# Peptides against a protein of PDB entry 5D63, part 123

Target 1, 292 residues: chain A of PDB entry 5D63
Amino acid sequence: SLRRGIYHIENAGVPSAIDLKDGSSSDGTPIVGWQFTPDTINWHQLWLAEPIPNVADTFTLCNLFSGTYMDLYNGSSEAGTAVNGWQGTAFTTNPHQLWTIKKSSDGTSYKIQNYGSKTFVDLVNGDSSDGAKIAGWTGTWDEGNPHQKWYFNRMSVSSAEAQAAIARNPHIHGTYRGYILDGEYLVLPNATFTQIWKDSGLPGSKWREQIYDCDDFAIAMKAAVGKWGADSWKANGFAIFCGVMLGVNKAGDAAHAYNFTLTKDHADIVFFEPQNGGYLNDIGYDSYMAFY

## One batch from the design tools (peptide; made by RFdiffusion4, then SolubleMPNN)

Design b2_p19_6_s3 (from b2_p19_6, 9 letters changed)
Fold by OpenDDE base, seed 5:
Structure b2_p19_6_s3 (fold): chain B 292 residues (1-292), chain A 19 residues (1-19)
Amino acid sequence: as target 1 above (292 residues)
Amino acid sequence: SLIDELLAQGYAELAKLLA
């Protein structure tokens, strides 16, 4: 079953993703097919899937950028019915915004069925052009039509997954204490993470003994990421992944504060030095404390 | 606050190592 999380939703037939046009928060904004760039933030193409309690395989889909929800216009079962962004809530009872999401017959892609109408999200004619119509369309779960099959590429991790990634890292001290601050985290590409770092002013910040040293740099980076998240996305219920660690060197005579993020596959962490913007697999310290 | 508590714990450990 599909887990709660943030997804980039790509058509199984053509290189097109489900896109909220212009990222607009206006009711009735078209949801369309649009090209995407792998390993980048596709701003209008990220969707938070929130599972509905006690309703099997059923979700709301909140556009991360606009904070609006995928909505089948008037809940109509007519083929060709517009799928739009519309104001809503994560646990709405409005069947126009409830989507049953289950594996297709190919076992890899998903189909997205409107809970009320029982029609499916369809990239009309499999059109790969930017702005191609996405609509509700008649179909069945076992049908092989790629117009209605979607890959759900998970762009976030749960706190448990993050914890597991940390636990696998060899540079964790035996006394490690981790503190989880949120439940779900959007994982940024390094390029975006670096850009936030640059925009924060940290590259030009001067290290000063105690008054602005390693802990200040690390906390400033986390603060910058937090602010970036708040300023960039209108959806709620998730955070941007950026960890802070305190570590001790092998000799046990020096400590350091630094950041960390997750690798592309979300299986491992990579250390980030906020004093120089470097990414390292080994920062020279074993972490005894982290919060993220 | 929670963050203050977390930082305090970390800084305390850091101080021990640097002392």
Scores: peptide ipSAE 0.022, ipTM 0.588, DockQ to the pose 0.643
Fold by OpenDDE base, seed 1:
Structure b2_p19_6_s3 (fold): chain B 292 residues (1-292), chain A 19 residues (1-19)
Amino acid sequence: as target 1 above (292 residues)
Amino acid sequence: SLIDELLAQGYAELAKLLA
């Protein structure tokens, strides 16, 4: 079954993703097919899937940028019915905004069925053009039509997954204590993470003994990421991944504060030095404390 | 807040290790 999380949803037939046009929060904004760039933030193409309790394989899909929800217009079962962004809530009972998402017959892609109408999200004619219509369309779960098959690329991790990634890292002290601040985390590409770092002013900040040293840099980076998240996305129920660690060196005579994020495959952590913007697999310290 | 408490605890531990 599909896990709660943030997904980039790509058509199985053509290189097109489900896109909320212009990222607009207006009710009735078209959801369309649009090109995307791998390993980047595709701003209007990220969707938070929230599972509905006690309704098997059924979700709301919230556009991360607009904070609006995928909505089948008037819940109509007619082929060609518009799929739009519309105001809503994560646990709505409105069947126009409830989507049953299960594996297709190929075992890799998913199909997205409207809970009420039982029609499927369809890239009309498999059109790869920017702005191509996405609509509700008749279909069945076992059909192989790629117009109705979608890859769900997970762009986030749960707190448990983050915890597991940390636990696998060899640079964790035996006294390590981790504190989880949120439940689901959007994982940023390094390029985006670095840009936030640059925009924060930290590259121009000067290290000063105690008054503005390693802990201040690390906290400032986390604050910058938090602010970036709040300013960039209208959806709720997730955070932007940026951890803070406190570590001790092998000799036990020096400590350091630094940041960390997750690798592209979400399986490991990578350390980030906010004093110089560097990414390191080994920062020279073993973490005894983290919060993220 | 929870964050403030965690920060305070972290800073205290860091200071101890640097002493």
Scores: peptide ipSAE 0.022, ipTM 0.584, DockQ to the pose 0.605
Fold by OpenDDE base, seed 4:
Structure b2_p19_6_s3 (fold): chain B 292 residues (1-292), chain A 19 residues (1-19)
Amino acid sequence: as target 1 above (292 residues)
Amino acid sequence: SLIDELLAQGYAELAKLLA
């Protein structure tokens, strides 16, 4: 079953993603097919899937950027019914905004069925053009029509997944204590992470003994990421992944504070040195404390 | 504090590693 998380939702037939037009938070904003760029933040194309308790395989889909929800207009079962962004809540009972999401017959892609109407999210005519209509359309779970099949590419990790990634890293001290601050984390591409670092002013910040040293840099980076998240996204219920670590060297006579993020496949962590913007697999320290 | 001293030393060592 689909896990709670943030997804980039791509059509199985053509290179088009489910896009909230202009990222607008206005009720009735069209959801359309739109091109995307892999390994980048596709701003209007990220959806937080929140599972509905006690309703199997059923979710709300909140657009990360707008904070509005995928909504089948009037819940109509008519083929061609518009799918729009609309204000809502994560655990709504409004069937216009409830989507049953299960694997398609191909075992890889998903189909997205409106809970009430039982119609499916359809990229009309498989149109790959930007702004192509996405609508509710009649269908069945076993049909092979790629217009109604979608890949759910996970763009986030749970706290448990992050914890697991940390745990398998070889640069963790035996006394390690990790403190989880949130439940679900959007994982940024390194390019975005670096841009936040640049925009924070840290590249121009001067190291000063104790008054602005490694811990200040590391915390400033986390603060910058946090602010970036708050300023960039209207949806709630997730955080932006950026960790802070304290580590000790092998000799046990030196310590350092630094950041870390997750690799693209979310399986591993990579260390980030906020003093120079470098990514490292080995920063020369074993972490005895982290919070993220 | 000891921690502050260790952190300061850590910076110096890291700089060497990154050089």
Scores: peptide ipSAE 0.022, ipTM 0.645, DockQ to the pose 0.066
Fold by OpenDDE base, seed 3:
Structure b2_p19_6_s3 (fold): chain B 292 residues (1-292), chain A 19 residues (1-19)
Amino acid sequence: as target 1 above (292 residues)
Amino acid sequence: SLIDELLAQGYAELAKLLA
């Protein structure tokens, strides 16, 4: 079953993603097919899937950028019914905004069925053009029409997954204590993470003994990421991944504060030095404390 | 707050190791 998380949703037939046009939060904004750039933040194409309690395989889909929800216009079962962004809530009872999402017959892609109408989200005619119509359309779970099959590429991790990634890392001290601050985390590409670092002013910040040293740099980076998240996205219920660690060196006679993020595959952590913007697999310290 | 407590703990640990 599909896990709660943030997804980039790509058509199984053509290189097109589900896009909220212009990222607009206006009711009735068209959801369309649009090209995307792999390994980047596709701003209008990220969707938070929130599972509905006690309703099997059923979700709301919140556009991360606009904070609005995928909505089948008037809940109509007619083929060609518009799919739009519309105001809503994560646990709405409005069947226009409830989507049953299960694996297609190919076992890799998903189909997205409106809970009320029982029609499916369809990239009309498999059109790969920017702005191509996405609509509700008749279908069945077992048919292989690629117009109605979608890959759900997960762009976030749960706190449990993050915890597991940390636990697998060899640079964790025996006295390690981790503190989880949120439940779901958008994982940024390094390029975006670096840009936030640059925009924070940290590259030009001067190290000063005690008054502005390693802990200040690390906390400033986390604060910058947090602010970036709040300023960039209108959806709620997730955070931007950026950890802070305290570590001790192998000799046990020096400590350091630094950041960390997750690798692209979400399986491992990578250390980030906020004093120089470097990414390292080994920062020279074993972590005895982290919060993220 | 929780964050304040975590920060305080961190600073204390760093001070111990850097003393």
Scores: peptide ipSAE 0.019, ipTM 0.584, DockQ to the pose 0.560

Design b2_p19_6_s4 (from b2_p19_6, 10 letters changed)
Fold by OpenDDE base, seed 3:
Structure b2_p19_6_s4 (fold): chain B 292 residues (1-292), chain A 19 residues (1-19)
Amino acid sequence: as target 1 above (292 residues)
Amino acid sequence: SLIDRILAEGRAELARLLA
């Protein structure tokens, strides 16, 4: 079954993603097909899938940017019914905003069925143009029509997945203790992570013994990422991934504080040095403490 | 708070290791 998380939802037939037009929070804002750029923040194309308790394979889909929800207009079963952004809540009972999401017959893509109408989210005519209509349309689970098949590219990790990634890393001290602060984390591309670092003022910050040294840099980076998240997204129920680590060198005579994020495949961590903006697979320290 | 405790523990350990 589809896991709770943030997804970029891409059509199986053409290079088009499910896009909330202009990222608008207005009720009735069209959801459309739109081009996307891999390995970037596609701002209007990220959706938090929240599973509905006790309703198999059924979710709400909250647009990360607008904080509004995917909504089948009037819950109509008519082919061509508009799919829009609309105000809602994660655990709504409104069938206009409840979507059953299961694997298609090809075993890789998903179909998105409105819980009430039983129609499917359809990229009308497979139109790859920006602004192409996405609508509810008649269909069946077994049909091979790529207009109704979607790849769910997961853009987030759970705290458990992050914990597992840390545990696999060879640069973890035997005394390691991790502290989990949130439940679900949007994982940023390095380019975005770096831009936040640049905008934080840290590149111009002077290292000063004790008063503004490694721990201050690392915490400032985490704070900057947190603030960026708060300022960028209207949806709730997730955080932006940016960890802080304390580590000790092999000799045991020096310690350091630094950041870390996740690799593109979310399977591993990569260290980030907030004093110079570098990404490293080996920062020269083994972590004995982290919070993220 | 949780964060305060985490930071306090970390800073104390860091200071020890740098001594």
Scores: peptide ipSAE 0.024, ipTM 0.561, DockQ to the pose 0.591
Fold by OpenDDE base, seed 1:
Structure b2_p19_6_s4 (fold): chain B 292 residues (1-292), chain A 19 residues (1-19)
Amino acid sequence: as target 1 above (292 residues)
Amino acid sequence: SLIDRILAEGRAELARLLA
């Protein structure tokens, strides 16, 4: 079954993603097919899937940017019914905003069925052009029509997945204590993470003994990422991944504070030095404490 | 060890020992 998380949803037939037009929060904003750039933040194309308790394989889909929800207009079962962004809540009972999401017959892509109408999210005519219509359309779970098949590319990790990635890293001290601050984390590309670092002013900040040293840099980076998240996205129920670590060197005579994020495949962590913006697989310290 | 001392003395002493 599909896990709670943030997804980039890509058509199985053409290089087009499910896009909330202009990222608008207005009720009735069209959801359309749009091109995307791999390994970047596709701002209007990220969707938080929230599973509905006691309703198998059924979710709301919240657009991360607008904070509005995927909505089948009037819940109509007519082929060609508009799919729009509309105000809602994560655990709504409104069947216009409830979507059953299960694997298609090919075992890799998903189909997205409206809970009420039983029609499927369809890239009309498989049109790959920007702004192509996405609509509710008749279909079945077992047919192979790529207009109704979607790849769910996971852009987030759960706190448990992050914890597991940390645990398998070789640069963790035996006394390590981790503190989890949130439940689900959007994982940023390094380019975006670096841009936040640049915009924070940290590249121009001066290291000063104790008054503004490693812990201040590391906390400032986390604060900058937190602010970026709050300023960039209207959806709730997730955080932006940026960890803080305290570590000790192999000799046991020096300690350091630094940041970390997750690798592209979400399986490992990579260390980030907020004093110079560098990414390292080995920062020269073993972590005894982290919060993220 | 350094780590043992840091853990025992808390945040204020940790800050003092960090580079």
Scores: peptide ipSAE 0.028, ipTM 0.600, DockQ to the pose 0.108
Fold by OpenDDE base, seed 4:
Structure b2_p19_6_s4 (fold): chain B 292 residues (1-292), chain A 19 residues (1-19)
Amino acid sequence: as target 1 above (292 residues)
Amino acid sequence: SLIDRILAEGRAELARLLA
């Protein structure tokens, strides 16, 4: 079953993703097919899938940028019915905004069925052009039509997954205590993470003993990422992944504060030195405390 | 708050190890 999370939803037939046009929060904004760039933030193409309690395989899909929800216009079962962004809530009972998402017959892609109409999200004619119509269309779960098959590329991790990634890292001290601050985290590509670091002013900040040293840099980076998240996305219910660690060196005679994020595959952590913007697999310290 | 406690504990421990 599909896990709660943030997804980039890509057509199985053509290199097109489900895009909320212009990222607009207006009711009735078209959802369309649009090209995307791998390993980047595709701003209008990220969707938070929230599972509906006690309704198997059924979700709302909230656009991260606009904070609006995928909505089948009037819940109509007519083929060609518009799929739009519309205001809503994560646990709505409005069947226009409830989507049953299950594996297609190929076992890799998903189909997205409107809960009420039982029609499927369809990239009309498999059109790969920017702005191509996405609509509700008749179909079945076992059909192989790529117009209605979608890859769900997960762009986030749960707190549990992050915890697991930390736990298996070899640079964790035996006394480690971790503190989880949120439930779901958008994981940024390093390029975006670095850009936030650059924009924060930290590259030009001067290290000063105690008054502005390692802990200040690390916390400032986390604050910058948090603010970037708040300023960039209208959806709620997720955070941007950026951890703070305190670590001790092997000799046990020096400590350091630093950041960390997750690798592209979300399986491991990578350390980030906010004093120089470097990414390291080994920062020279074993973490005894983290919050993220 | 939780975050305040975490930060306070962390700073204290870090300072100890940096001394």
Scores: peptide ipSAE 0.031, ipTM 0.608, DockQ to the pose 0.542
Fold by OpenDDE base, seed 5:
Structure b2_p19_6_s4 (fold): chain B 292 residues (1-292), chain A 19 residues (1-19)
Amino acid sequence: as target 1 above (292 residues)
Amino acid sequence: SLIDRILAEGRAELARLLA
């Protein structure tokens, strides 16, 4: 029942996440346990789970940063077999890179079983240290061993989820038309979103009538986020969430173009004013059009 | 209303009224 998406995968026993060491794209790069910082981009610790058609609960796991895939070395069923990053494709038939992911016995965490070997991704000895070994290890689905239990924290939203968040917002005009550009979106922390805004040069851009006004600012922000995404991540099959809206004020005598992103819980949108970098729950306009 | 005009007339009306 795990959905396609980008996940931060955290051990159920200790505050350690599944990390591709140094984000390296080299075949055989170790996947290790590593500390993480909540509400930040943990660059080497994001994984795109792609469900395999017609194979229940089975996925490839692509490291967002490196574009390589979680790989059980030689597909070996031996306990202690290395789990590494390795080149691959989202819909590979290579059982070394196919992972059955289902709920553990606690109903909250997941276990990650190699499709071929039937061994489980294991934080060896529950070691919380940076660089701790992650390996394939014998186990069962019903075992309570936290070394093999993982929380899948969703870091992305589907287009449908984004659409639902928009629909819940009170500042959407009755004539609203939304246009979905992608299928899955990494949702950035505001701090990262702001940094992209700063790096874009928009803080130093001057509003000029028609030639560089609200629509230019909003589109420039969208473009900056898009470029940031392309420059930052080697994996494909997802976008970075950054919306553009057109809205009309309550009086019906002014319109504005602005951006929006999603809140941390992905349930709501927050408006972003690219002319000043502000986040607002109410930007003073009701949206009649968005694309994202 | 403005929204009706924007939707009916498109980019030209939007460009005139956007801040």
Scores: peptide ipSAE 0.035, ipTM 0.659, DockQ to the pose 0.107

Design b2_p19_7_s1 (from b2_p19_7, 12 letters changed)
Fold by OpenDDE base, seed 4:
Structure b2_p19_7_s1 (fold): chain B 292 residues (1-292), chain A 19 residues (1-19)
Amino acid sequence: as target 1 above (292 residues)
Amino acid sequence: SPLYEAFRRAREAYEAETA
């Protein structure tokens, strides 16, 4: 089953992603095919999939940017029915906004079926152009039409996955205590993470003994990421991954406060030094406390 | 905790020295 999370949804046939046009929150905003850039944020193309309790393989899809939901216009079963962004809620009973998402016959891609109409999300004619029509279209689960097959590229991690990544890291102190603050985290590309750091003013911040030292830098970075998240996305129910750690060196005579994020594959953490913007696999300290 | 306090003191001392 598809896990709750944030996904970049890419067509199996052509290099197009499901895009909410202009990221608009207006009801009826077209959802279209659009080109994307790998390893970037792809702002209008991120979707939070929220599983519906007790309804097998069925989700709402909330556009992360607009906070609106994928909606089959009037729930019509007619081929060519528009798929749009529309206001909604994560656990709606509106069948126009309920999508059954299961693996296609190829075992890698997914098909997205409207719960009510039983039609499928279709990149019409497999058109790879920006703004190409996405519509509800007749189909079956077993047919191989790539117009209706989609890769779900996971862009987020659960708190459990983050916890597991931390646990696998060799730079964790025996006294480690972690505090999980949220349930699902959008994992940013390093370039975006760095840009937030730059925009925070931290690169120009002056280190001052105790009054503005390592812990202040680390917490300021987390605060900057939090604010960036709040200012950038209209959807709720997720956070932006940015951790704070306190660590001690092997000798036990030095300590440090720093940040960390997840690697691209979400399997590991990488340390971030907010005093200089560096990413390190080994920051020279073993973490005895983290919150993220 | 006592451990946390010890590490905090170590951090402060280290940063003061290496700044």
Scores: peptide ipSAE 0.025, ipTM 0.645, DockQ to the pose 0.078
Fold by OpenDDE base, seed 3:
Structure b2_p19_7_s1 (fold): chain B 292 residues (1-292), chain A 19 residues (1-19)
Amino acid sequence: as target 1 above (292 residues)
Amino acid sequence: SPLYEAFRRAREAYEAETA
């Protein structure tokens, strides 16, 4: 079954993603097909899938940017019914906003069925143009029509997945203690992570003994990421991944505070030095404490 | 531990000198 998480939803037939037009929070804002750029945030094209308790394979889809929800207009079962952004809640009972999401017949893509109407989210005519209509359309689960098949590219990790990634890393001290602060984390591309770092004022910040040293840099970076998240996204129920670590070197005679994030495949962590903005697979320390 | 904090400060001083 599909996990709770943030997804970039891409058509199986053409290079088009499900896009909330202009990221608008207005009720009735069209959801359309739009081009996307790999390895970028794709601001208006991220969706938080929240599973509905006790309803198999059924979710709400909250646009991360607008905080509004995917909504089948009037819940109509007519082919061509508009799919829009609309105000809602994660655990709504409104069938206009409930979507059953299961694997298609090809075993890799998903189909998105409205819970009430039983119609499917359809990229009309497989149109790859920006602004192409996305609508509810008649269909069946076993049909191979790529207009109704979608790849769910997961852009987030659970706290458990993050914990597992840390545990696999060779640069963890035997005394390691980790503290999990949130449940689900949007994982940023390095370019975005770096831009937040640049905008934080940390570049060029002066190292000062104890008063502003490695721990201050590391915590300032985490604070900057947190603020960026709060200012950038209207949806709730997730955080932006940015960890803080304290580490000791192998000789046991030096220590450091630094940041870390996840690799593109979410399987590993990469260390980030907030004093210079560098990414490293080995920062020269083994972590004995982390919070993220 | 407090010992690690002392080590941290020493390391940071070194890094500042070699930056």
Scores: peptide ipSAE 0.029, ipTM 0.668, DockQ to the pose 0.056; fails the geometry check
Fold by OpenDDE base, seed 5:
Structure b2_p19_7_s1 (fold): chain B 292 residues (1-292), chain A 19 residues (1-19)
Amino acid sequence: as target 1 above (292 residues)
Amino acid sequence: SPLYEAFRRAREAYEAETA
């Protein structure tokens, strides 16, 4: 079954993603097909899938940017019914905003069925153009029509997944204690992470003994990412991944505070030095404490 | 913990010498 998480939802037939037009929070904003750029944020194309308790394989889909929800207009079963953004809540009972999401017959892509109407989210005519219509359309779970098949590319990790990635890293001290602050984390591309770092003012910050040293840099970076998240997204129920670590070197005679994020495949962590903006697979320290 | 305090001291010393 589909896990709770943030997804970039891409058509199985053409290189288009499910896009909330202009990221608008207005009720009735069209959801359309739109091109996307790998390894970028794709601002209007991220969706938080929240599973509905006691309803198998059924979710709400909240647009991360607008905070509005995927909504089948009037819940109509007519082919061509508009799919729009609309105000809602994560655990709504409104069948217009409830979507059953299960694997298609190909075992890789998903189909998105409206819970009430039993119609499917359809990229009309497989149109690859920006702004192409996405609508509810008749279909069956077993059909091979790529207009109704979608890849759910997970852009977030659970706290458990992050914990596992840390645990696999060879630069973790035997005394390591990790503290999980949130449940689900959007993982940023390094380019975005770096831009936040640049915008934070940290590149120009002066190291000062104790009053503004490594721990201050690391915490300032985490704070900057947190603020960026709050300022950028209207949806709730997730955080932006940015960790803080304290580490000690192999000899045990030097220590450091630094940041870390996850690699693109979410399987590993990469260390980030907030004093110079560098990414390292080995920062020269083994972490004995982290919070993220 | 005392161990972590020792690490903190080491960190401060390290940064001081490398600043």
Scores: peptide ipSAE 0.026, ipTM 0.654, DockQ to the pose 0.074
Fold by OpenDDE base, seed 1:
Structure b2_p19_7_s1 (fold): chain B 292 residues (1-292), chain A 19 residues (1-19)
Amino acid sequence: as target 1 above (292 residues)
Amino acid sequence: SPLYEAFRRAREAYEAETA
């Protein structure tokens, strides 16, 4: 079954993603097909899928940018019914905003069925143009119509997945303790992570013994990422991944504080030096403590 | 190192407090 997480939802037939038009929080804002750029944020095209307890394979879909939810207009079962952004809550009982999401017949893509109407999210006519209509449309789970098939590209990790990535890294000290601060994390492309670093002022910050040294840089980076998250997204229930580590060198005579993020495949961590903005597979220290 | 020991002690104190 589909896991809770943040997804970029891409049509299986054409290079189009599910997009909340202009990222607007207004009720009734059209959800449309729109082009996307791989390995970028795609601001209006990220959706938090929240599983509904005790309702199999059923979710709300919250747009990260607007904080509004995918909504079938009036819950109508008529083909061509508008799919819009609308105010809601993660665990709503409103069937207009409940979506059953299961694998399609091809075993890779998903179909998105409205819980109430039993119609499917459809890229009308498979139109690949920006602003193409997305609507509720009649269908079945087993038919192969690519207009109703969607790839769910996971853009986030759970705390457990992050923990697993850390655990497999060779630069972890035997005394390591990790402290998890949130449950789900949007993983940023390095370019975005670096831009946050640049905008924070850290590149121009002066190292000063104890008063502003490695731990201050590392915490400042995490704070900058946190603020960026709060300022950028209206949805709740997730964090932006940025970890802080404390490490000791092999000789045991030096310690360092630094950051880390996840690799593109989310399987490993990469270290980030907030004093120079560098990404490293080996920062020269083994982590004995992390919080993220 | 002083940093390592200082933060180690802080961690241990937290763990003891939250146990």
Scores: peptide ipSAE 0.024, ipTM 0.568, DockQ to the pose 0.150

